# Ledger of designs, part 109: peptides against a protein of PDB entry 6PSE

Target 1, 78 residues: chain A of PDB entry 6PSE
Amino acid sequence: PSEEEEYARLVMEAQPEWLRAEVKRLSHELAETTREKIQAAEYGLAVLEEKHQLKLQFEELEVDYEAIRSEMEQLKEA

## One batch from the design tools (peptide; made by RFdiffusion4, then SolubleMPNN)

Design b2_p23_5_s1 (from b2_p23_5, 10 letters changed)
Fold by OpenDDE base, seed 4:
Structure b2_p23_5_s1 (fold): chain B 78 residues (1-78), chain C 78 residues (1-78), chain A 23 residues (1-23)
Amino acid sequence: as target 1 above (78 residues)
Amino acid sequence: as target 1 above (78 residues)
Amino acid sequence: MPSDEEIRAFFERILAEEAAREA
């Protein structure tokens, strides 16, 4: 049997004391996993915002660079 | 009592059938939350990589821009 | 705010934990 099938059997045959302990364990793991999920999402959003700001700055610099490049090219052709 | 205290009391007084159902519920929620946590982490790493690549491109452009700006300034002073 | 390195380490830890569970 798979580990999942064995676990399912264990749950079905378990005494109340084990089941209560398992509920407590799972509740704790769920709380921790939820906290980490939220933290991961928050970090991801922060990085997205930073990337967005950087992209805006990059686009502005590209415009300025092309302006100077074009002016320089015109001066060389004159 | 807080919701947590009420839940704790419910778990302590619950019959095996309820406890087995609760284990199943919590296991399912934990699996889903874990998947979402992993997805958030994978996405976050992807965004970090994109930001890093953008930063490298930005820094290269800054160098090129300053080079042209400096050359242009020198030409204006001559 | 955490550094990019700290954020990276956090994400990589999450993925490493998953890989360990699947092994």
Scores: peptide ipSAE 0.633, ipTM 0.876, DockQ to the pose 0.982
Fold by OpenDDE base, seed 1:
Structure b2_p23_5_s1 (fold): chain B 78 residues (1-78), chain C 78 residues (1-78), chain A 23 residues (1-23)
Amino acid sequence: as target 1 above (78 residues)
Amino acid sequence: as target 1 above (78 residues)
Amino acid sequence: MPSDEEIRAFFERILAEEAAREA
């Protein structure tokens, strides 16, 4: 039998005391996992913003670079 | 009483049938929340990698820009 | 790979769900 099937059987045959303990365990794990999920989302948004700002800076520099490159190319070809 | 205190009381007074249903509910929510947490982490890492690559490109362009700028400045001052 | 906009929407959904739970 799969671990899932064995767990399901355990839950079906369990006494109330075990079931209450399992509810408590699962509630705790759910709370922790939820907190971690939220933290991951907050962090991800921060990194997206940083990437966006960097992209804007890169695009600005690229424009400036092409301007100077073009001017330099014209001077070398004259 | 807080919702948490009321829930705790409910768990303590609950019958086995309710407890088994609650274990099933919590297990399902935990599985879904875990999947979302993992996905959030994967997306976060992908954005971080893209940001890192962009930073490397930016630094390379900055070096090239300063080289051309310096050459141009020397030509204008001669 | 999902777009930055899709990734943003995913993260914002997670935070919106949390805000709704706390309300």
Scores: peptide ipSAE 0.638, ipTM 0.876, DockQ to the pose 0.982
Fold by OpenDDE base, seed 2:
Structure b2_p23_5_s1 (fold): chain B 78 residues (1-78), chain C 78 residues (1-78), chain A 23 residues (1-23)
Amino acid sequence: as target 1 above (78 residues)
Amino acid sequence: as target 1 above (78 residues)
Amino acid sequence: MPSDEEIRAFFERILAEEAAREA
């Protein structure tokens, strides 16, 4: 039997005291996992924002670079 | 009473059938929340890598830009 | 605000914990 099948059987045959303890355990793990999920989302959004700002700065520099490159090329060809 | 206190009392006074259903519910929510947490971490690492690569490209462009700017400035002053 | 290194470590910890559960 798989671990999942064995666990399912344990839950079905368990006494109320074990079930109450399991509800408490699962509630605690769910609360912690939810907190970490939220934290991961917050960090991900912060990094996305920083990447976006960096992209804007990069695009501005590309425009400035192409302007100077074009002017330099024109001077060399003249 | 807080919702947490009311829930705790419900768990303590609940019948085995309710407790088994609650274990099933919490197990399902924990599995889904865990999956979402993992996905958030995977996406976050990908964005961090993209930001890092963009930063390297930006720094390379800054070097190229300063080289052309300096050469152009020298030509204008001569 | 945490550094990129701290954020990376946080994500890597999450994935390491998952890998340990699946092993």
Scores: peptide ipSAE 0.633, ipTM 0.876, DockQ to the pose 0.981
Fold by OpenDDE base, seed 3:
Structure b2_p23_5_s1 (fold): chain B 78 residues (1-78), chain C 78 residues (1-78), chain A 23 residues (1-23)
Amino acid sequence: as target 1 above (78 residues)
Amino acid sequence: as target 1 above (78 residues)
Amino acid sequence: MPSDEEIRAFFERILAEEAAREA
């Protein structure tokens, strides 16, 4: 049998004391996993914001660069 | 009593059938939450990689910009 | 690969779900 089938059998044959302990265990793991998921989302949003700000700075620099490049090209053609 | 205290009492007084159902519910939620956590981490890493590549491009453009700026400054001083 | 907007929406959904649980 698969591990899933074995676990299912274990749950079905378990005494109330074991089941209560398993509920407690799963509740704890769920709480921790939820916290980690939330933290991952918060960090992800922060990185997205940083990338966005960097993109804006990059685009501004591109404009400045093209301005100087164009001026330089004009001076060289004269 | 707090919701946590009420839930604890519920678990303590619950019949095996309810407890088995609760184990199943919590297992399902844990699996889903885990999947979302993993996906959040993957997305976060992807954004970090893109930000890193953008940073490298930005730094390269800064070098090119300073080179042209310096050349232009020299031409204006002559 | 998902767009930045799609990724943002995914993260914001996670946080919105949390806010709803805490409310």
Scores: peptide ipSAE 0.638, ipTM 0.876, DockQ to the pose 0.979

Design b2_p23_5_s2 (from b2_p23_5, 12 letters changed)
Fold by OpenDDE base, seed 5:
Structure b2_p23_5_s2 (fold): chain B 78 residues (1-78), chain C 78 residues (1-78), chain A 23 residues (1-23)
Amino acid sequence: as target 1 above (78 residues)
Amino acid sequence: as target 1 above (78 residues)
Amino acid sequence: MPSDEEIEAFFRRILEEEAARRA
């Protein structure tokens, strides 16, 4: 049987004390996993914003660079 | 009593059939939340990598820009 | 790979679901 089938059998055959402990365990893991999921989302949004700001800075620098490059090229060709 | 205290009481007083149903519910929610957490981590890493590559490109452009700017400044001062 | 907009929407959904759960 699969691990899932074995676990299902364990749950079906378990005494109330084991079931209560399992509810407590699962509740704890769910709370922790939920917190980690939320933290990942908050961090992800922050990184997205940083990337966006960096992209804007890069595009601004690219415009300035092309302006100077073009001016320099014109001076060298004259 | 708090919702947590009421829930704890419910778990302590519950019959095995309710407890088994609660284990099933919590297991399902944990599996879904875990999947979302993993997906959030994968997306976060992808954005971090893109930001890092963009930063490297920005720093390279900044070096090139300063080189041209310095050369242009020297030419204008002569 | 998903777009930045899709990733943003995914993260925002997670936070909105949490906000709704706490309300």
Scores: peptide ipSAE 0.637, ipTM 0.877, DockQ to the pose 0.979
Fold by OpenDDE base, seed 2:
Structure b2_p23_5_s2 (fold): chain B 78 residues (1-78), chain C 78 residues (1-78), chain A 23 residues (1-23)
Amino acid sequence: as target 1 above (78 residues)
Amino acid sequence: as target 1 above (78 residues)
Amino acid sequence: MPSDEEIEAFFRRILEEEAARRA
């Protein structure tokens, strides 16, 4: 049987004391995992914002660079 | 009592059938939350990598820009 | 690969679901 089937069987055959302990364990793990999920989402949004700001700065610099490059090229052609 | 205390009492007083159902519920929620956490982490990493590449490109462009700016300044001063 | 907008939406959904759960 799969681990899932074995676990399911264990749950079905378990005594109330084990079941209560399992509920407690799962509740704790769920709380922790949920917190980690939230933190990951918050962090991800922060990185997205930083990337966006960097992209804007990059695009601005590209414009400035092309302006100077063009001016330089014109001076060299004169 | 807090919701946590009430829930704890419910778990303590619950019949095996309810406990088994609760284990099943929590297991399902944990699995889903775990998948979402992992996905969030993967997305965050992808954005970080893109940000890093963009940063490298930006730094390279800054160097090139300063080179041209300096050359232009020298030409104007002559 | 998902777009930044899709990724953002995913993250926001997670946070919104959490906010709703806490409310």
Scores: peptide ipSAE 0.639, ipTM 0.877, DockQ to the pose 0.983; fails the geometry check
Fold by OpenDDE base, seed 3:
Structure b2_p23_5_s2 (fold): chain B 78 residues (1-78), chain C 78 residues (1-78), chain A 23 residues (1-23)
Amino acid sequence: as target 1 above (78 residues)
Amino acid sequence: as target 1 above (78 residues)
Amino acid sequence: MPSDEEIEAFFRRILEEEAARRA
């Protein structure tokens, strides 16, 4: 039998005291997992924004670099 | 009474059939929330890795830019 | 690998769903 089938049988045969304890356990784990999921999403958005800002800075530096490179090339050819 | 206190009372007074249904509901929500949390973590790591690679490229370009800037400055002063 | 836009949409969905549950 799969672990899922065994767990299902346990739940069907369980006494009310065990079931109440299981509801409490699952509620706690769900609350914790939900909080972690939200934190992961918030952090992920922050990292995306940081990457976006870095990309803009990189592209600006590339433009400046090409400008100086071109000027240097012209001076070397003259 | 808080919603939490009302829920706690409901669980204490609930029949086994309701408790089994609640265990099933919470188990399903926990599994789904866990999957989403894992996916969020994986995406977050991927973005972090991309940001790190971009940062390395940016720092390399800064070094190259400063080298050309310095050479250009020397040529203009001579 | 999903695009940044797809990843952003995924994270925003999570936060929007949470906001909806709390309302």
Scores: peptide ipSAE 0.637, ipTM 0.877, DockQ to the pose 0.971
Fold by OpenDDE base, seed 1:
Structure b2_p23_5_s2 (fold): chain B 78 residues (1-78), chain C 78 residues (1-78), chain A 23 residues (1-23)
Amino acid sequence: as target 1 above (78 residues)
Amino acid sequence: as target 1 above (78 residues)
Amino acid sequence: MPSDEEIEAFFRRILEEEAARRA
């Protein structure tokens, strides 16, 4: 039997005391996992914003570079 | 009483049938929340990698820009 | 790979769901 099937059988045959303990355990794990999920989302959004800002800076530098490149080309042709 | 205290009391006074149902509910929510947490981590890593590649490209462009800038400055001083 | 917009939407959904749960 799979671990899932074995666990399901355990739950079906469990005494109330075990079930109460399991509810407490699962509630705790759910709370922790939820907090971690939220933190991951917050961090992910921060990285996205940083990437966006870097992209803007890169595009600005590209414009400045092309301006100087074209000016240099003009000076060399004169 | 807080919702947490009320829930705790409910669990303590609950019948086995309710407790089994609650274990099932919490297990399902935990599985879903865990999957979302993992997905969030994977997305975060992907964004980090893209940001890193962009940073490398930016630094290369900065080097090229400074080279042209300095050459331009030399030409203007001559 | 998902787009940045899709990733952003995913993260925002997570935070919005949490905000709704706390309300």
Scores: peptide ipSAE 0.637, ipTM 0.876, DockQ to the pose 0.979

Design b2_p23_5_s4 (from b2_p23_5, 9 letters changed)
Fold by OpenDDE base, seed 3:
Structure b2_p23_5_s4 (fold): chain B 78 residues (1-78), chain C 78 residues (1-78), chain A 23 residues (1-23)
Amino acid sequence: as target 1 above (78 residues)
Amino acid sequence: as target 1 above (78 residues)
Amino acid sequence: MPTDEEIRAFFQAILAEEAEREA
């Protein structure tokens, strides 16, 4: 049997005291996992914003670079 | 009583059939939440990598820009 | 790979779900 099938059997044969403990365990793990998921989402959004700001700065620098490059090219052709 | 206290009381007074159903529900929610947490982490890492690559490109452009700026300044001073 | 917009939407959906749960 798979681990899932074995666990299902364990739950079906368990006494109320074990089941209450398992509910408590699962509730705790769910709360922790949920908090971690939320934290990951918050961090992910922050990084996306930082990347976006960096992209804007990069594009501004590209414009400035092309302006100087073009001016330099014109001076060399004269 | 708080919702948490009421839920705790419900679990303590529940029959085995309800407890088994609650274990199943919590297990399912935990599995889904875990999958979402993992996905969030994977996306966050991907964005971090893209930001890092963009930062490297930005720094390379800064070097090129300063080189041209310096050359232009020298030409104007001559 | 998903777009930045798709990734943003995914993260925002997680936070929206949390906000609904806390409400």
Scores: peptide ipSAE 0.621, ipTM 0.873, DockQ to the pose 0.978
Fold by OpenDDE base, seed 5:
Structure b2_p23_5_s4 (fold): chain B 78 residues (1-78), chain C 78 residues (1-78), chain A 23 residues (1-23)
Amino acid sequence: as target 1 above (78 residues)
Amino acid sequence: as target 1 above (78 residues)
Amino acid sequence: MPTDEEIRAFFQAILAEEAEREA
């Protein structure tokens, strides 16, 4: 039997005291996991914003670079 | 009383059938929340990697830009 | 690979769900 099947059997055969303890355990783990999920989402959004700002700066620099490159090319061909 | 206090009382007074159902509910929510947390972490890492690559490209372009800028300045001052 | 828009939507959905729980 799988661990899930064994766990299911345990839940079915468990006394109320074990069940209450399991509810408490699962509630705690759910709360912690939820907090971690939220933190991951907040962090991810922050990184996305940073990447976006960097991309804008990169695009601006590309424009400036091409302008200077073109000017330099014109000076060399003149 | 807070919702947490009411929930705690419910758990203490609940019959085994309710407790088993609650274990099942919490287990399901924990599994889903865990999956979302993992997915969030994976996406966060992917964005970090993309940002890192973009930063490297930006730094390379900055070097090239400064080289051309300096060369242009030298040509203008000569 | 998911797009930035898809990733953003995913993160925003997580935060929206939290906001609903706290409300």
Scores: peptide ipSAE 0.621, ipTM 0.874, DockQ to the pose 0.978
Fold by OpenDDE base, seed 2:
Structure b2_p23_5_s4 (fold): chain B 78 residues (1-78), chain C 78 residues (1-78), chain A 23 residues (1-23)
Amino acid sequence: as target 1 above (78 residues)
Amino acid sequence: as target 1 above (78 residues)
Amino acid sequence: MPTDEEIRAFFQAILAEEAEREA
């Protein structure tokens, strides 16, 4: 039997005391996992914003670099 | 009473049929929340890696830009 | 690979769901 099938049988045959303990355990794990999920989302959004700002800075530097490169090329061709 | 206190009383006084249904509900929510947390972590890592690669490219461009700027400055002073 | 906008939407959906549960 799969672990899922064994667990399902355990739940179906369990006494109220075990079921109450399992509800408490699952509630705790759900709360922790939810907090971790939220934290991951908040962190992910922050990194996305940082990446976006870095991309803007990179694009600005590319413009400045191409301007100087073009000017230098013109001076070398003269 | 807080919602948490009411829920705690409900669990303590609940019949086995309600408890089994609650275990099933919580197990389902935990599985979904866990999947979402993992997905959030994977997306976060992908964005971090992209940001890191962009930062390396930016730093390389800064070196190239400063080299050209310095050469241009030397030519203008001469 | 998902786009940055798709990733953003995914994260925002997680936070929006939480905000609704706290309200």
Scores: peptide ipSAE 0.622, ipTM 0.874, DockQ to the pose 0.982
Fold by OpenDDE base, seed 1:
Structure b2_p23_5_s4 (fold): chain B 78 residues (1-78), chain C 78 residues (1-78), chain A 23 residues (1-23)
Amino acid sequence: as target 1 above (78 residues)
Amino acid sequence: as target 1 above (78 residues)
Amino acid sequence: MPTDEEIRAFFQAILAEEAEREA
């Protein structure tokens, strides 16, 4: 039997005291997991914003670099 | 009374059939929330890696830019 | 691989769901 099938059997044969304890356990784990999910989302959005700002800085530097490179190339070809 | 206090009372007074249904509900929600948390973590790591690669490219471009800028400045001063 | 916009939308959906639970 799979662990899932064994767990299902345990739930079906369990006494009310065990079931109440299991509800409490699952509620706690759900609350913890939900908090962790939210924190991951908040952190992910922050990193996306940082990457976006870095991308803008990189694109600005590329423009400046190409301007100087082009000027330098023209001077070398003359 | 708070919703949490009302829920706690419901769990304490509930019949085994309701408790088994609640265990099933909470198990399902926990599984879904866990999958979402894992997915959020995976996306976050992917964005972090992209940001890191962009940072390396930016730093390389800064070095190249300063080299050309310095050479150009020397040519203009001569 | 998902786009940045898709990833952003995923994170925002998580936070929106939380906001709805708190409301």
Scores: peptide ipSAE 0.620, ipTM 0.873, DockQ to the pose 0.980

Design b2_p23_6_s1 (from b2_p23_6, 8 letters changed)
Fold by OpenDDE base, seed 4:
Structure b2_p23_6_s1 (fold): chain B 78 residues (1-78), chain C 78 residues (1-78), chain A 23 residues (1-23)
Amino acid sequence: as target 1 above (78 residues)
Amino acid sequence: as target 1 above (78 residues)
Amino acid sequence: SLPSDEEIEAFFQGILEEQKERE
């Protein structure tokens, strides 16, 4: 039997006191896991924003670089 | 009473059938939330890596830009 | 203030490491 099937049997055979304790445990773990998920989402969004700003700066520098490169090429051919 | 206190009272007064159903519900929600948390972490790491690669490319372009800028300045002063 | 990239990376790695320990 899988661990999941064994756990399901444990829940079916459990006394009310164990079930109440398990509800409390699972509620706590769910709350903590939810908090971590939210924090992970917040950090992910922050990094995405920083990456986006960096991309804009990079694209601006590429334009400036190509402008100078083109000017330099024209000066060398004259 | 807070919603948490009301829920705690419900759990204490609940029948075994309700408690088993609640364990099943919470286990399912915990599994889904855990999966979402892991996915958020994986995406976050991917974005961090992309940002790092972009930063390296940006720094390389800055060096190249300053080299051309300096060469251009010298050619214009000559 | 936002944590450093290293701190954020450590946070995400911690989530993935915790998952590996549970499996």
Scores: peptide ipSAE 0.624, ipTM 0.878, DockQ to the pose 0.976
Fold by OpenDDE base, seed 1:
Structure b2_p23_6_s1 (fold): chain B 78 residues (1-78), chain C 78 residues (1-78), chain A 23 residues (1-23)
Amino acid sequence: as target 1 above (78 residues)
Amino acid sequence: as target 1 above (78 residues)
Amino acid sequence: SLPSDEEIEAFFQGILEEQKERE
């Protein structure tokens, strides 16, 4: 039997005291996992914002670089 | 009474059939929340790597830009 | 203040490592 099938059998045959303890355990793990999920989402958004700001700075520098490159090319060809 | 206190009372007074259903519900929510947490972590790492690559490209462009700027400045002053 | 990139990376890696240990 799979671990899932064995667990399902345990739940079906369990006494109320075990079931209450399992509800408490699962509730605690769900709360902790939910907190970690939220924190991961917050960090992901912060990194996305920093990447976006860096991209804007990079695009500005590309424009400035191409302007100087073009001016230099014109001076060398004249 | 808080929602948490009311829920705790419900668990204490619940019949085995309700407790088994609650274990099933919490197990499902925990599995889904765990999957979402993992996906958030994988996505966050991908964005961090993209930001790192963009930073390297930006630093390379800064070096190239300063080289051309310096060459142009020398040509204008001569 | 926001954690450093290294701290954020370590946090995400910790989540993925925990899952690998459970499998």
Scores: peptide ipSAE 0.622, ipTM 0.877, DockQ to the pose 0.979
Fold by OpenDDE base, seed 3:
Structure b2_p23_6_s1 (fold): chain B 78 residues (1-78), chain C 78 residues (1-78), chain A 23 residues (1-23)
Amino acid sequence: as target 1 above (78 residues)
Amino acid sequence: as target 1 above (78 residues)
Amino acid sequence: SLPSDEEIEAFFQGILEEQKERE
């Protein structure tokens, strides 16, 4: 039998004491996994904000670069 | 009583049928939360890579900008 | 304080590696 089928059989045949312990175990794992998910989301948002700030700086530099390039081209044509 | 205390009491007094249903519910929520955690990690890595590529492009533009600025300064001083 | 990019990357990689070991 697959591990899933064996686990399903264990749950069906288990005593109340085992079932209560399993509820406690699963509740703990769910809480830990939820905490890790939230932390992953927080880090993802922080990186997105840094990328956004970098993009703004890049766009500002691009404007300044095009201004100097245009001035240089005008001087070379004169 | 807090919701946590009420839930703990419910688990202690519950029949096996309720406990089996709760194990199934928690297993499902754990599986979903785990999937969401993985998706958050995959997305976070993608954003980090995008930020890294943008940083490289910014550094290249900065080098080009300084080169033109230096050439322009030399032309103005002559 | 926000962790470094390398620390954040390691955190995300750790999540993905843990799943690979369970499969």
Scores: peptide ipSAE 0.622, ipTM 0.877, DockQ to the pose 0.984
Fold by OpenDDE base, seed 2:
Structure b2_p23_6_s1 (fold): chain B 78 residues (1-78), chain C 78 residues (1-78), chain A 23 residues (1-23)
Amino acid sequence: as target 1 above (78 residues)
Amino acid sequence: as target 1 above (78 residues)
Amino acid sequence: SLPSDEEIEAFFQGILEEQKERE
C-alpha cells in the first residue's frame, strides 16, 4: 500500500483524540507554509522591481552609447 | 470570543466525522499551499538569475561607453 | 529593509531543499 493509502486508513480508523491532534498539527503546518509562501512572493516581487529598474537604466545607456558610436563613426568617415 | 478560540472549541467538541473531514480539508490546503510555495521559490530563483545576467551586461556596456566617451573627448580636445 | 540577493536566494533554495528531504 502507498503511504497515502496507509494514511487514509489511519484517518478512517483513528480515535477522536488522534484526529484532534492531527487537526492541530495540520493547522500549524498550514500556517507556517502560508507564511513562507507569502514571504517568497514578497521577495520575488522585490527582485522583479529591481530587475525592472536595472532594465530601464540599461536601455537608457544603450541609447546614449549608440548616439556616441554613431557620431564617432560619422567623424571617421569624413 | 476570537475566531481562533471558537475554532478551538469546535475542534474540541467535534464528532469524529467532522474531524475526519477537517483532516482531509487541511491536508488538501496544505498540499496546494506547498505547491504554490515551491512555484514561488522556483520563479524567484529564475528572476534572480535574470537580474544577475542583466547586471553583468550593464557593467560591460558601461565599460564600452566610457571607452568611446573618452576617445571622443580626446578627439575634441585635439 | 529587504534582504540581500544572497539571502533571498538562500531562502528560495531552502524551500526547494526542504521539499527534496520530504520526498
Scores: peptide ipSAE 0.623, ipTM 0.878, DockQ to the pose 0.980

